# Ledger of designs, part 294: peptides against a protein of PDB entry 9IZ0

Target 1, 345 residues: chain A of PDB entry 9IZ0
Amino acid sequence: ITCLGSNGHTYKQLVKGGNDDLRQDAVMEQVFEQVNGFLRSYRKTSQRNLSMRTYKVIPLALKTGVIEWVQDTIPLGEYLDSAHKVYHPKEWSLSTCRKLIAEKQMEDLETRLKVYDLVCRHYRPVFRHFFLESYADPVQWFTTQTNYARSTAVASVLGHVLGLGDRHGQNILIDKTSGEVIHIDLGIAFEQGKKLPVPECVPFRLTRDVVDGMGITGVEGVFRRCMEFTLETLRREEDSLLSVLEVLRYDPLFSWLISPLRRMKKQKMQLENFNQPESGNITTDASRDPKIQRNNVSGESEAERAILKVRQKLSSTLSVEASVGELIRIAQDPSYLALMFCGWS

## One batch from the design tools (peptide; made by RFdiffusion4, then SolubleMPNN)

Design b2_p27_3_s4 (from b2_p27_3, 19 letters changed)
Fold by OpenDDE base, seed 3:
Structure b2_p27_3_s4 (fold): chain B 345 residues (1-345), chain A 27 residues (1-27)
Amino acid sequence: as target 1 above (345 residues)
Amino acid sequence: KEEKIKKFKEILEELEKKREEMRKLLK
């Protein structure tokens, strides 16, 4: 739909109906706006225009809302699949890579690492081509690649601190005009992704293609420095951030537990990505699956545990440089990437 | 601290107001 704003501007909006609770997304966008306020208040982050790219979400009901249409964007995973077919037409298909990883999912780490390495040799990074194709002017090319590295650094720190987990390539949009990343579908926060059948094991997405988009310096330049400045700002504003999260502890619109519907949707998506045959009747009767140990963890106990984990991640026990160095190491570790459904791109 | 909490509550209340206004426009 197109709406006329009270300011006389027209806004393109998506009315979303179905099975997605948009209340969590709307609240997480408000948390990002508060963090963007902190980033604007400090010289080191303000001078670099560091921000989490946000989008407007208005939840109308449990399963219905209005979302801002993010113009001039493409999902990272859609670009990578298309570009890989163009630049590496003799390499393996994405479906072949997914199949080989899935066939070894139950094997030991050594076997999974061998298959991950084999997939990586037959599916090479291509994301550098996004910037080379889109920006013929060298100044625009450099500016957009810099904006990408800055935006990815902010999103990576926030992804770790707020426990957004492995953001897959369909939940990361690339802005074709600025090179910035936009994180969408914020339905899993505060490490709730670790409770999935295939747990999210990385602090943020830093795959070979995510790094290839940073250019010749990879992580060793704008990205690392912008992560350090972002984490320094969040550590200084710890009390302010924790106070924002404490408001959400008592918000009736915010759920500190993954909804049964979101859990089922993520489980289905994981099964589809692994080409596991649907065992027939996933009857939508959320009543009868007895093997979901409903750990009767009260939503309040999960909120307290989540806030405690945020505080622990903001600890000054390690330097900013040491903390960022360890996060970058873990996010690129083959022992974690080999456990993901798509850790090679 | 308390003033930042108050300002954030005011933002959530404004979001709920916008939600109710939008719900009336889409009926």
Scores: peptide ipSAE 0.127, ipTM 0.732, DockQ to the pose 0.020
Fold by OpenDDE base, seed 1:
Structure b2_p27_3_s4 (fold): chain B 345 residues (1-345), chain A 27 residues (1-27)
Amino acid sequence: as target 1 above (345 residues)
Amino acid sequence: KEEKIKKFKEILEELEKKREEMRKLLK
């Protein structure tokens, strides 16, 4: 829809309906704005204009709302699929790679590592071409690549600390003007991604294409240093961040748990991306509702565990450099990426 | 601490207000 603002400006907005928790998105965007306040107040992050890119979300009901249309953006996964066909037309399709990984999903780690390595050899990184194609001026190219590395570093630290899940290439937008990342669909937070049918094992998305976009230095330089400064800021502001999360503990409409419906929807989307519509009537007899013992884990008990886990992630037991080094290592580890739905790109 | 809690509550209240305003505009 297009709305006329009270300021006389016309805004494009997306009306979203369905099963998506737009209230979770709206609340997480408010948490990001608080974190952006901390980043602006700290010299090391402020001097680099470090921020989480935010967008406006107005939830209308539990499952419907209005989202700000982020102009001049592209989903990372859409760019990568198109660019891979252009730059590597003899390599495997994304559908072929997905199929091979899924066929081995129930196999041991050794078998999954072998298929992951095979997929990686037949699906090479291309995301560096985004910057080379979009910015003919060397200064703009360098600036936008720097903005990408900075915004990815902030999003990586914050995504780890808040336990953001479902960070696939369709939930990460690239701003074509600034090179910055915009994270969308924030309804999987506080490590609820570990409860997905394919559990999330990485702290944030740092796949080969995410690294390829950082240029020749990869993770070494702007990205690592900006992660360090972001984590240092969040450790300094721990009590402030925890105080913000404690407000959400008492919000009766905030969901600390992934809904069974959302989990099933994400499961279907993970499976339907494998099934070409062979017209097989798989009557999934919905009658076997396993008695998911509603472990009456009060929403309060889950909030308390989530806040405790945030505190643990902000622990100063390791240096900022050591903590960031370990996060980068885990996020790039083939032993974790081979377990992911799409860890190769 | 208390001031940050208060300010964040005010932000959530303003979010709920905007929700109700937008719900009225789309009816």
Scores: peptide ipSAE 0.158, ipTM 0.757, DockQ to the pose 0.021
Fold by OpenDDE base, seed 5:
Structure b2_p27_3_s4 (fold): chain B 345 residues (1-345), chain A 27 residues (1-27)
Amino acid sequence: as target 1 above (345 residues)
Amino acid sequence: KEEKIKKFKEILEELEKKREEMRKLLK
């Protein structure tokens, strides 16, 4: 939909209808704006213009809302799939890689590592080409690559602290003008991604293509330093952040739990990516609903547990440098990435 | 601190009010 604003500007808006509750996205965007306030107030982060990119979400109903269409964006996964076909046309398709990882999903770690390594050899990083293609001016190229590394660092720290899940390449947009990342579909937070059929085991997405976009220094340049400054800011503002989350504890509209419907939809999407259309009548015998023990974990008990985990992640027991070093290590560890649905790109 | 929390509550209440208004318009 295109709307004419009262200011005479024309805004494209996406009306999203579906099973995803845009209320959680809208609330998480408000949490990000509070964090952006902390980043602006701290000298080390303010001097670097560190921010989480936000977008306007107006939830209209339980299943419908107006999302600001972020103009001049592309999903990271869409760019990567296109770029891999252009730069590496002899490598495996994304579908082939997904199939091979899927076929070994129930196997041991050693077997999954072997398949992950095999996929990695046949699907090489290309995300550096985004910056080389989009920016002919060397100053603009350097600026946009720097903006990418900075925005990815902020999103990585904040995503870890808030336990953002479902950070696949379709839920991460790239701004073609600034090089900044925009995280969308925020309905899996507070480590609820560990409850997915394929549990999330990385703190944030730091795959080989995400690193390739940082240029020759990879994680050891702007990215690491901006993660450190972001975490230092969040530790300083811990009480302010926890107080924002305590407001959400008493919001009757905020769900601290992944909805059963979203869990089922993600399970189905994971399974459908395994089913190439072989014509076999897989009667989805929907009758074996395993008795999901409705652990009546009160929403309040999950909120308390979530806030406690945020506090633990902001602990000053380790230095900022040691904490960031460990997060970067875990996020790049093949032993974790091999367990992910798409850990190779 | 309290002022930031108050302002954040006000933002959430405005979002809730807009949700309720839109729910009435969609009925």
Scores: peptide ipSAE 0.143, ipTM 0.746, DockQ to the pose 0.020
Fold by OpenDDE base, seed 4:
Structure b2_p27_3_s4 (fold): chain B 345 residues (1-345), chain A 27 residues (1-27)
Amino acid sequence: as target 1 above (345 residues)
Amino acid sequence: KEEKIKKFKEILEELEKKREEMRKLLK
């Protein structure tokens, strides 16, 4: 929809229906704005203008709302699919790669690593080309690549700390003007991604293409340093962040758990992305009621466990450098990426 | 701490107001 503001300006807005998640998105965006307040208050992060890029979400009902249409953006996955066809037209299609990973989903780690390596050899990174194509001026190129690395670092730390899930290439937008990343569809948080049919096992998305966008320095440049400064800020503001999350503990509209419906929808979408429609009558024998063990864990006990995990992730037991080093290692580890739905790109 | 909690609650209440205002504008 296009709305005329009271200021006479026209705003493009996306009306999203049928997802219970817009309330969670709106609340998570407010958590990000609080974190952005912490980043602005700390000299090491404020001097670099470190922020989680936010967008306006106005939930209109439990299942409907208006999302600000983020202008001049592209989904990372859409860019990567298009760019891969241009730069590597002789390599495998994304559908071929998905199929091969799917066919081995139930196999052992060794078999999954072999298939992941095979896919990686036939689907090379291309995201560096985004910056080369979009910015002809060397100063703009350097600035936007730096903004990308900074933005990705903030999103990676914050995504880990808050346990953001479902960080696939369609849920990460790239701002074509700034090079910043914008995370959307925030309805899987507090490690609920581990409850997906393909469990999330990385702290954040740091695939080969995400790294390729950082340029020649990869993770060892601006990205690592900005992760360190972001984590240092969050550790300093631990009490403030936990106090913000405690407000959500008492919000009856905030879901600390993935809804069974969302889990089933994600399961179906994962299965449909694995099954090319061979025209076979898949009689969906709907009769296998998955015994959703409703662990009668009160929503309060789940909130408490989530807050405790956030506190544990902010622990000063390891240095900031050691903690960031381990997070980067795990996020790039083939033994984790081979287990993901799309860990190769 | 309490002031930050209060301010965050006020922000959530303001979001709820903006929701209700927009719901009235879209009807």
Scores: peptide ipSAE 0.127, ipTM 0.735, DockQ to the pose 0.021

Design b2_p27_4_s1 (from b2_p27_4, 19 letters changed)
Fold by OpenDDE base, seed 2:
Structure b2_p27_4_s1 (fold): chain B 345 residues (1-345), chain A 27 residues (1-27)
Amino acid sequence: as target 1 above (345 residues)
Amino acid sequence: ELEKKRKELLEFIEKRVEENEKAIKEA
């Protein structure tokens, strides 16, 4: 839809209809705006213009909403698939890599590590080319690569602290103008990604392509330092952040748990990405919700556990540098990445 | 400032609850 604003400007709006509940996204975007307030108030983060890129979400009904159209963006996964075909045309396809990882999903860690290493050798990183292609001017190139590393650092800390899941390459947009990352589809939070059919074992996405976009210094440059400044800001604003999350306990529409429907939808999407479309009309009548024994863990007890887990992640038991160092180590660890759906790219 | 931010988030939640309850009654 195209809307005329009261300012006389024309705005493109994406209307999402169907099975996407935008209420979770709208609430998480409000949490990010509050965190952006903390980042603007602290000198070390403000001087670097550190922010989580946000977008406006206006839910209209249970299954309908308006999203601000983020102009000049591309999904990270779409860019990487296209760029890999251009720069490495003799390497394996993304579909071949996915198939090999899937075929070994039920095997032991040693077998999964061997397959992950094999895939990594036949699917090399290309994301550095995004900056080299898009920016002919060296100053623009350096600025946009710096903005990418900064925005990725903020998103990585926030993604860890809030336990954001489902961080696949289609849920991460790249702004072609600024180089900044924009996270979308925020409805898997508070470590609910661990309940997916393929459990999420990393604190945030720091795959080889995510690192390749940071340039020659990789994680040891702007990225590490901006993670440290972001975590230092969130530790200072712990009580402020927790007070914002406590308000969500009063939202009856906020889901502290992944819905069975969303879990099944993600399971189907994972399976469909493995199976070529055999045209079988599996009209599986989704009306038989198996009585998953709702152990009556009150929504309050799940909210309390989520908030306690956020507090634990903001603990000052380790230095900021040690905490960031450990997060970066775990996020890049092959023993975790080999267990993921797409840990190689 | 924090109280203002909490109030803005509460007002957002309340409005969303009211709109959702209205949509359920009109459906």
Scores: peptide ipSAE 0.047, ipTM 0.678, DockQ to the pose 0.019
Fold by OpenDDE base, seed 1:
Structure b2_p27_4_s1 (fold): chain B 345 residues (1-345), chain A 27 residues (1-27)
Amino acid sequence: as target 1 above (345 residues)
Amino acid sequence: ELEKKRKELLEFIEKRVEENEKAIKEA
């Protein structure tokens, strides 16, 4: 849909219908706006214009809403698939890489690492080319790459602290004008990504292509420093952030748990990304719904557990530098990336 | 204070909803 704003500007809007929980997106976007307030109030983050890029989400109904179409954006995964075909036309296809990783998903870590390393050798990073192609002017190139590293750092800290899941390349948009990242589809939060059929083992997406976009310094420089300043700000504003999350605890519309439907949808998307649609009637034997025994684990609401985990992630037990160093290490660790659905790109 | 932040958050939701319902009606 294209809407004409009261300012005379036309805005493209994406209508999502069906089972997409746009309410979770809307709530997370508000948490990000509050965090952006903290980032603006703190000198170290304000001086760098650090923010989580937000988008307007309007839940029209329980299952229907309008998402602001972020102009001049591309999904990271769409760019990477296209660029990989251009720059590495003799390497493996994304489908081949996915297939090989899936065929080994039930194997031991050693076998999965060997396959991951094999895939990595046959699917090289290309995301640096985004900045080189888009900006002929060296100042614009440097500025946009810097904005990318900054926005990725903020999103990485927030993604870890809030336990954002489902951070695949289609849920991360790149702004072609600024180089900033925009995270979308925020309905997997508070570590619910660990409940996916392929559990999320990394604190945030820091794959080889995500790092390649940072240029020659990789994680060392703008990215690391901006993560540190962001985490320092969030630690300072812990009580303020927890107060915002406590408000959400009283929102009866906020789901602290991944819905069975969303879990099944993600499972299907993980499976369908392996099969080209040969028209085979796979009879969905829907009968083996594993009875998620709602183990009524005593007393603590899922919201309380989520807030406690946020508090734990904001703990000052380690320095900001040590905490960021460990997060960067884990996010790049092949032993975790080899366990991911798409940890190589 | 929490109720104020809740109200500010809700008012911010409502305002974004209204601004975009307005943008949808003006479309």
Scores: peptide ipSAE 0.029, ipTM 0.604, DockQ to the pose 0.020
Fold by OpenDDE base, seed 3:
Structure b2_p27_4_s1 (fold): chain B 345 residues (1-345), chain A 27 residues (1-27)
Amino acid sequence: as target 1 above (345 residues)
Amino acid sequence: ELEKKRKELLEFIEKRVEENEKAIKEA
């Protein structure tokens, strides 16, 4: 839909109808706007224009709402699939890589690491080409690659601290004008992504293609330093951030748990992406798993656990540099990436 | 102060919804 604002400007908007609760996305965008306030107030982050890119979400009713159409964007996964076909036409298809990882999903870590390494050798990083294709001027190329590394650093710290899950390549948009990342579908927060059929084991997405987009320095230089300054800002504003999250504890519209509908949708999407024909007979009786009913942990107890985990992640027990160093190490560790649905790109 | 910001944000959202509903009826 295109709407005319009272200011005479036209705005493209996406109307979502159906089973997706946009209230979770709207609340997470409000948390990001408060964090962007902290990043603007602190000298080390404000001098670098560090921010989480946000988009407007207006929940209209239960399971319906309007989302801002983010102009001039592409999903990271869509770019990568197209670019791999262009730059590496002799390598394996994305479907072949997914199939091999799925066939070994129930095997031991050693076998899964061997298959992950094999997939990595037959599906090489290409995301550096996004910047080379999109920006003919060397100054624009350097500026946009720097903006990408900065925005990815902010999103990585916030993704870890707030426990943002389901960060697959379709939930990360790239702004074609600025090079910045935009995280969408924020309905899995506070480590609820660990409850998915394929659990997220990394603190944030730092795959080979995410690193290839940072250029010759990779995770070193701009990315690491911007993570450090972002984490330093969040540690200084811990009480302010926790006070925002405590308001959400008493919001009857906020769910600290993944909705059964989102869980089923993500489970179907994971199964369909593996092209396993036999999974069609898993009857929709997700209502009958008696193990799901017993963890009626009160929404209040999950809120308390979520706030406690945020406080623990903001702990000053380790230096900012040591904490960021460990997060970068874990996010790039093949032993975690080999367990993911798509850890190779 | 947070409750005031929440109220200002809700009023801004409501006004944006009304503007959009009006724009949808006029287009």
Scores: peptide ipSAE 0.009, ipTM 0.352, DockQ to the pose 0.019
Fold by OpenDDE base, seed 4:
Order: structure tokens, then sequence, then C-alpha cells
Structure b2_p27_4_s1 (fold): chain B 345 residues (1-345), chain A 27 residues (1-27)
């Protein structure tokens, strides 16, 4: 939809209807704006203009709203699929890679690591080409690559601390003007990604293509240092951040748990993306709803557990450098990436 | 009680935003 603003400017808007709770996205965007306040108040982060890139979400109803259409963006996964076909036309397709990973999903870690390595050898990183193609001026190239590394660092720390899930290449936009990353579809937070049919086991997305976009230094230099400054800021503002999250404890419409419907939708999308032939014998015999004992763990106790996990992630027990070093290590570990839905790119 | 705490916390957040915006303008 195109809306005419009161200022006479036209704004493109995406109307999202259906089962996705845009209120979750709107609340997470409000949390990001508060974190951006903390990043602006701290000299080490403000001097670098560190921010989580946000977008406007206007919830119109519980399951319907308007999302700001972010102009001049591309989904990371769309760029990577296109660029990989151009730069590596003799390598495997994304569908071939997905199929091979899916065929081994139920196998042991050793078998999954072998298949992950095989896929990685036949699907090489290409994301560096985004910057080389888009920015012919060396100053603009350096600026945009720096902005990418900075924004990815902020999003990685904040995504870890808040336990953001579903960080696949379609939920990460690249701003073609600034090189900044924009995270969308924020409805899987507070470690609820671990409850997906393919559990999320990395703290944030730091796949080979995400690293390839950082240029010759990879994770070293700008990215690592910006993660450190971001984590230092969040540790300093721990009580402020926890106070913001405590507001959400009192929001009766905030979902601390992944909805069964969203879980089923993500399961279906994962199965469809694996091109698993419809084994026609999934009779959804609706009769064996496993009584998942809804332990009536009150929504309050799940909020308390979520906030406690955030506090634990902000612990000063380890140095900022040691904590960031461990997060980067885990996010790049093949033993975790081989278990992911798409850990190779 | 819950609405009161929500209001107090919203007012606290707004005040922290205003103080931060003021600090940015004074810096």
Amino acid sequence: as target 1 above (345 residues)
Amino acid sequence: ELEKKRKELLEFIEKRVEENEKAIKEA
C-alpha cells in the first residue's frame, strides 16, 4: 500500500495480515529504540554511531498491522542465492544443499558435520560481492562495509541478549544505501528458537557469508570491537534494560512463549523448504494431541525466566572480550552450524 | 496495581529517553 502522509510525502507500507502477531515485532522495535538510547548515551558506542536499525511497525489488530516498507533493501538470502548463481554457476544450488542437509537431519553429529563440510565446499561465500558491486567509490565502499560490520555487531549482541530466533537470510535485510542490516520478523525471542523443530543453537547468525561481507578482516577488527563496545554498554545499562523488559511482564498481550500455531507454521515452512516429498500418510490424526502437560507455569513465571536469562547473559563474570570471543566462537562453530536449517551461508 | 506499575514504568522510560535526548543536546 502507498500512503500519503500529512506532509505530502508518499510512504510505501506493507500490510501484513494473517497469523503473525505484529505486536511482538512492535514491542521488540520499542526495546531496540530503548537500547539505541543506551548506545547514544555511551561514548564508546555513540562515537561509532552504533545502533540497532529499526523499522516502523503499526499493529492494527492482534494479528494484522502495517509494516514500514524499508526502501532500497534486499533480503540477505535473496542476494546470496542470486549472487551465488552468478559468481559460482558450477557449484550446487541452494535447493541441493538444503536437500542434503535435510536427508541427514536425523543422523549423528559426525555424519551431519561431514555433510555440512561437503555443502560448504560446493557452496562458497559470495557476500563480499554485494559491496564490490554496489559501491564503486572506495570511500563509499569502505563506509558501507564498516556500517555493515557495525550494524551486524550490534544486532549480534542484542540478538543474543534478547534470544532472537528465526534469523534466516529472509529475515535479515541489507540496506543498499548504508550497508546496514535490518532484522525483521521479531516474533521469536527469549530463546524460543530452541523450541523450533530444528532447534536454534547459535547465539546469532555468523555464517560464512555473513563473515564474507566484513571483508578481509572477517570477524576481527570492526565487528569484534563493536560487539565488545555494545556488550559493555548493555552491561552498564543492565538495570535499565531489565526495567524495560519488566514492562513487558505486565503486558498481557506480550508472548513470552512461541505459539503452537507459529511453531506449526515454521515447521511446515521448514519441511516445504526441504522439498520433502509429501509422504501422504501424515494423517493429522487430530486425536493424538500429546497432552503436553501445560504445566500451568504461569505466563509470569516464563517472563521471570526470560528476564533471568537476559540478566545471566549480561553477567560481568567474564570480561567483555572473553564473552565476545566465546560468542563469536560458538556462532562460527561447525558443530552448531551443521545442526542449523541453513548454517552454510 | 498492574496498570499502575505499567504507567510508572512507562513514565520512567519516557523520562530516561528525555534525559538521554537532553544529554545528547548538551554534549
Scores: peptide ipSAE 0.030, ipTM 0.480, DockQ to the pose 0.015

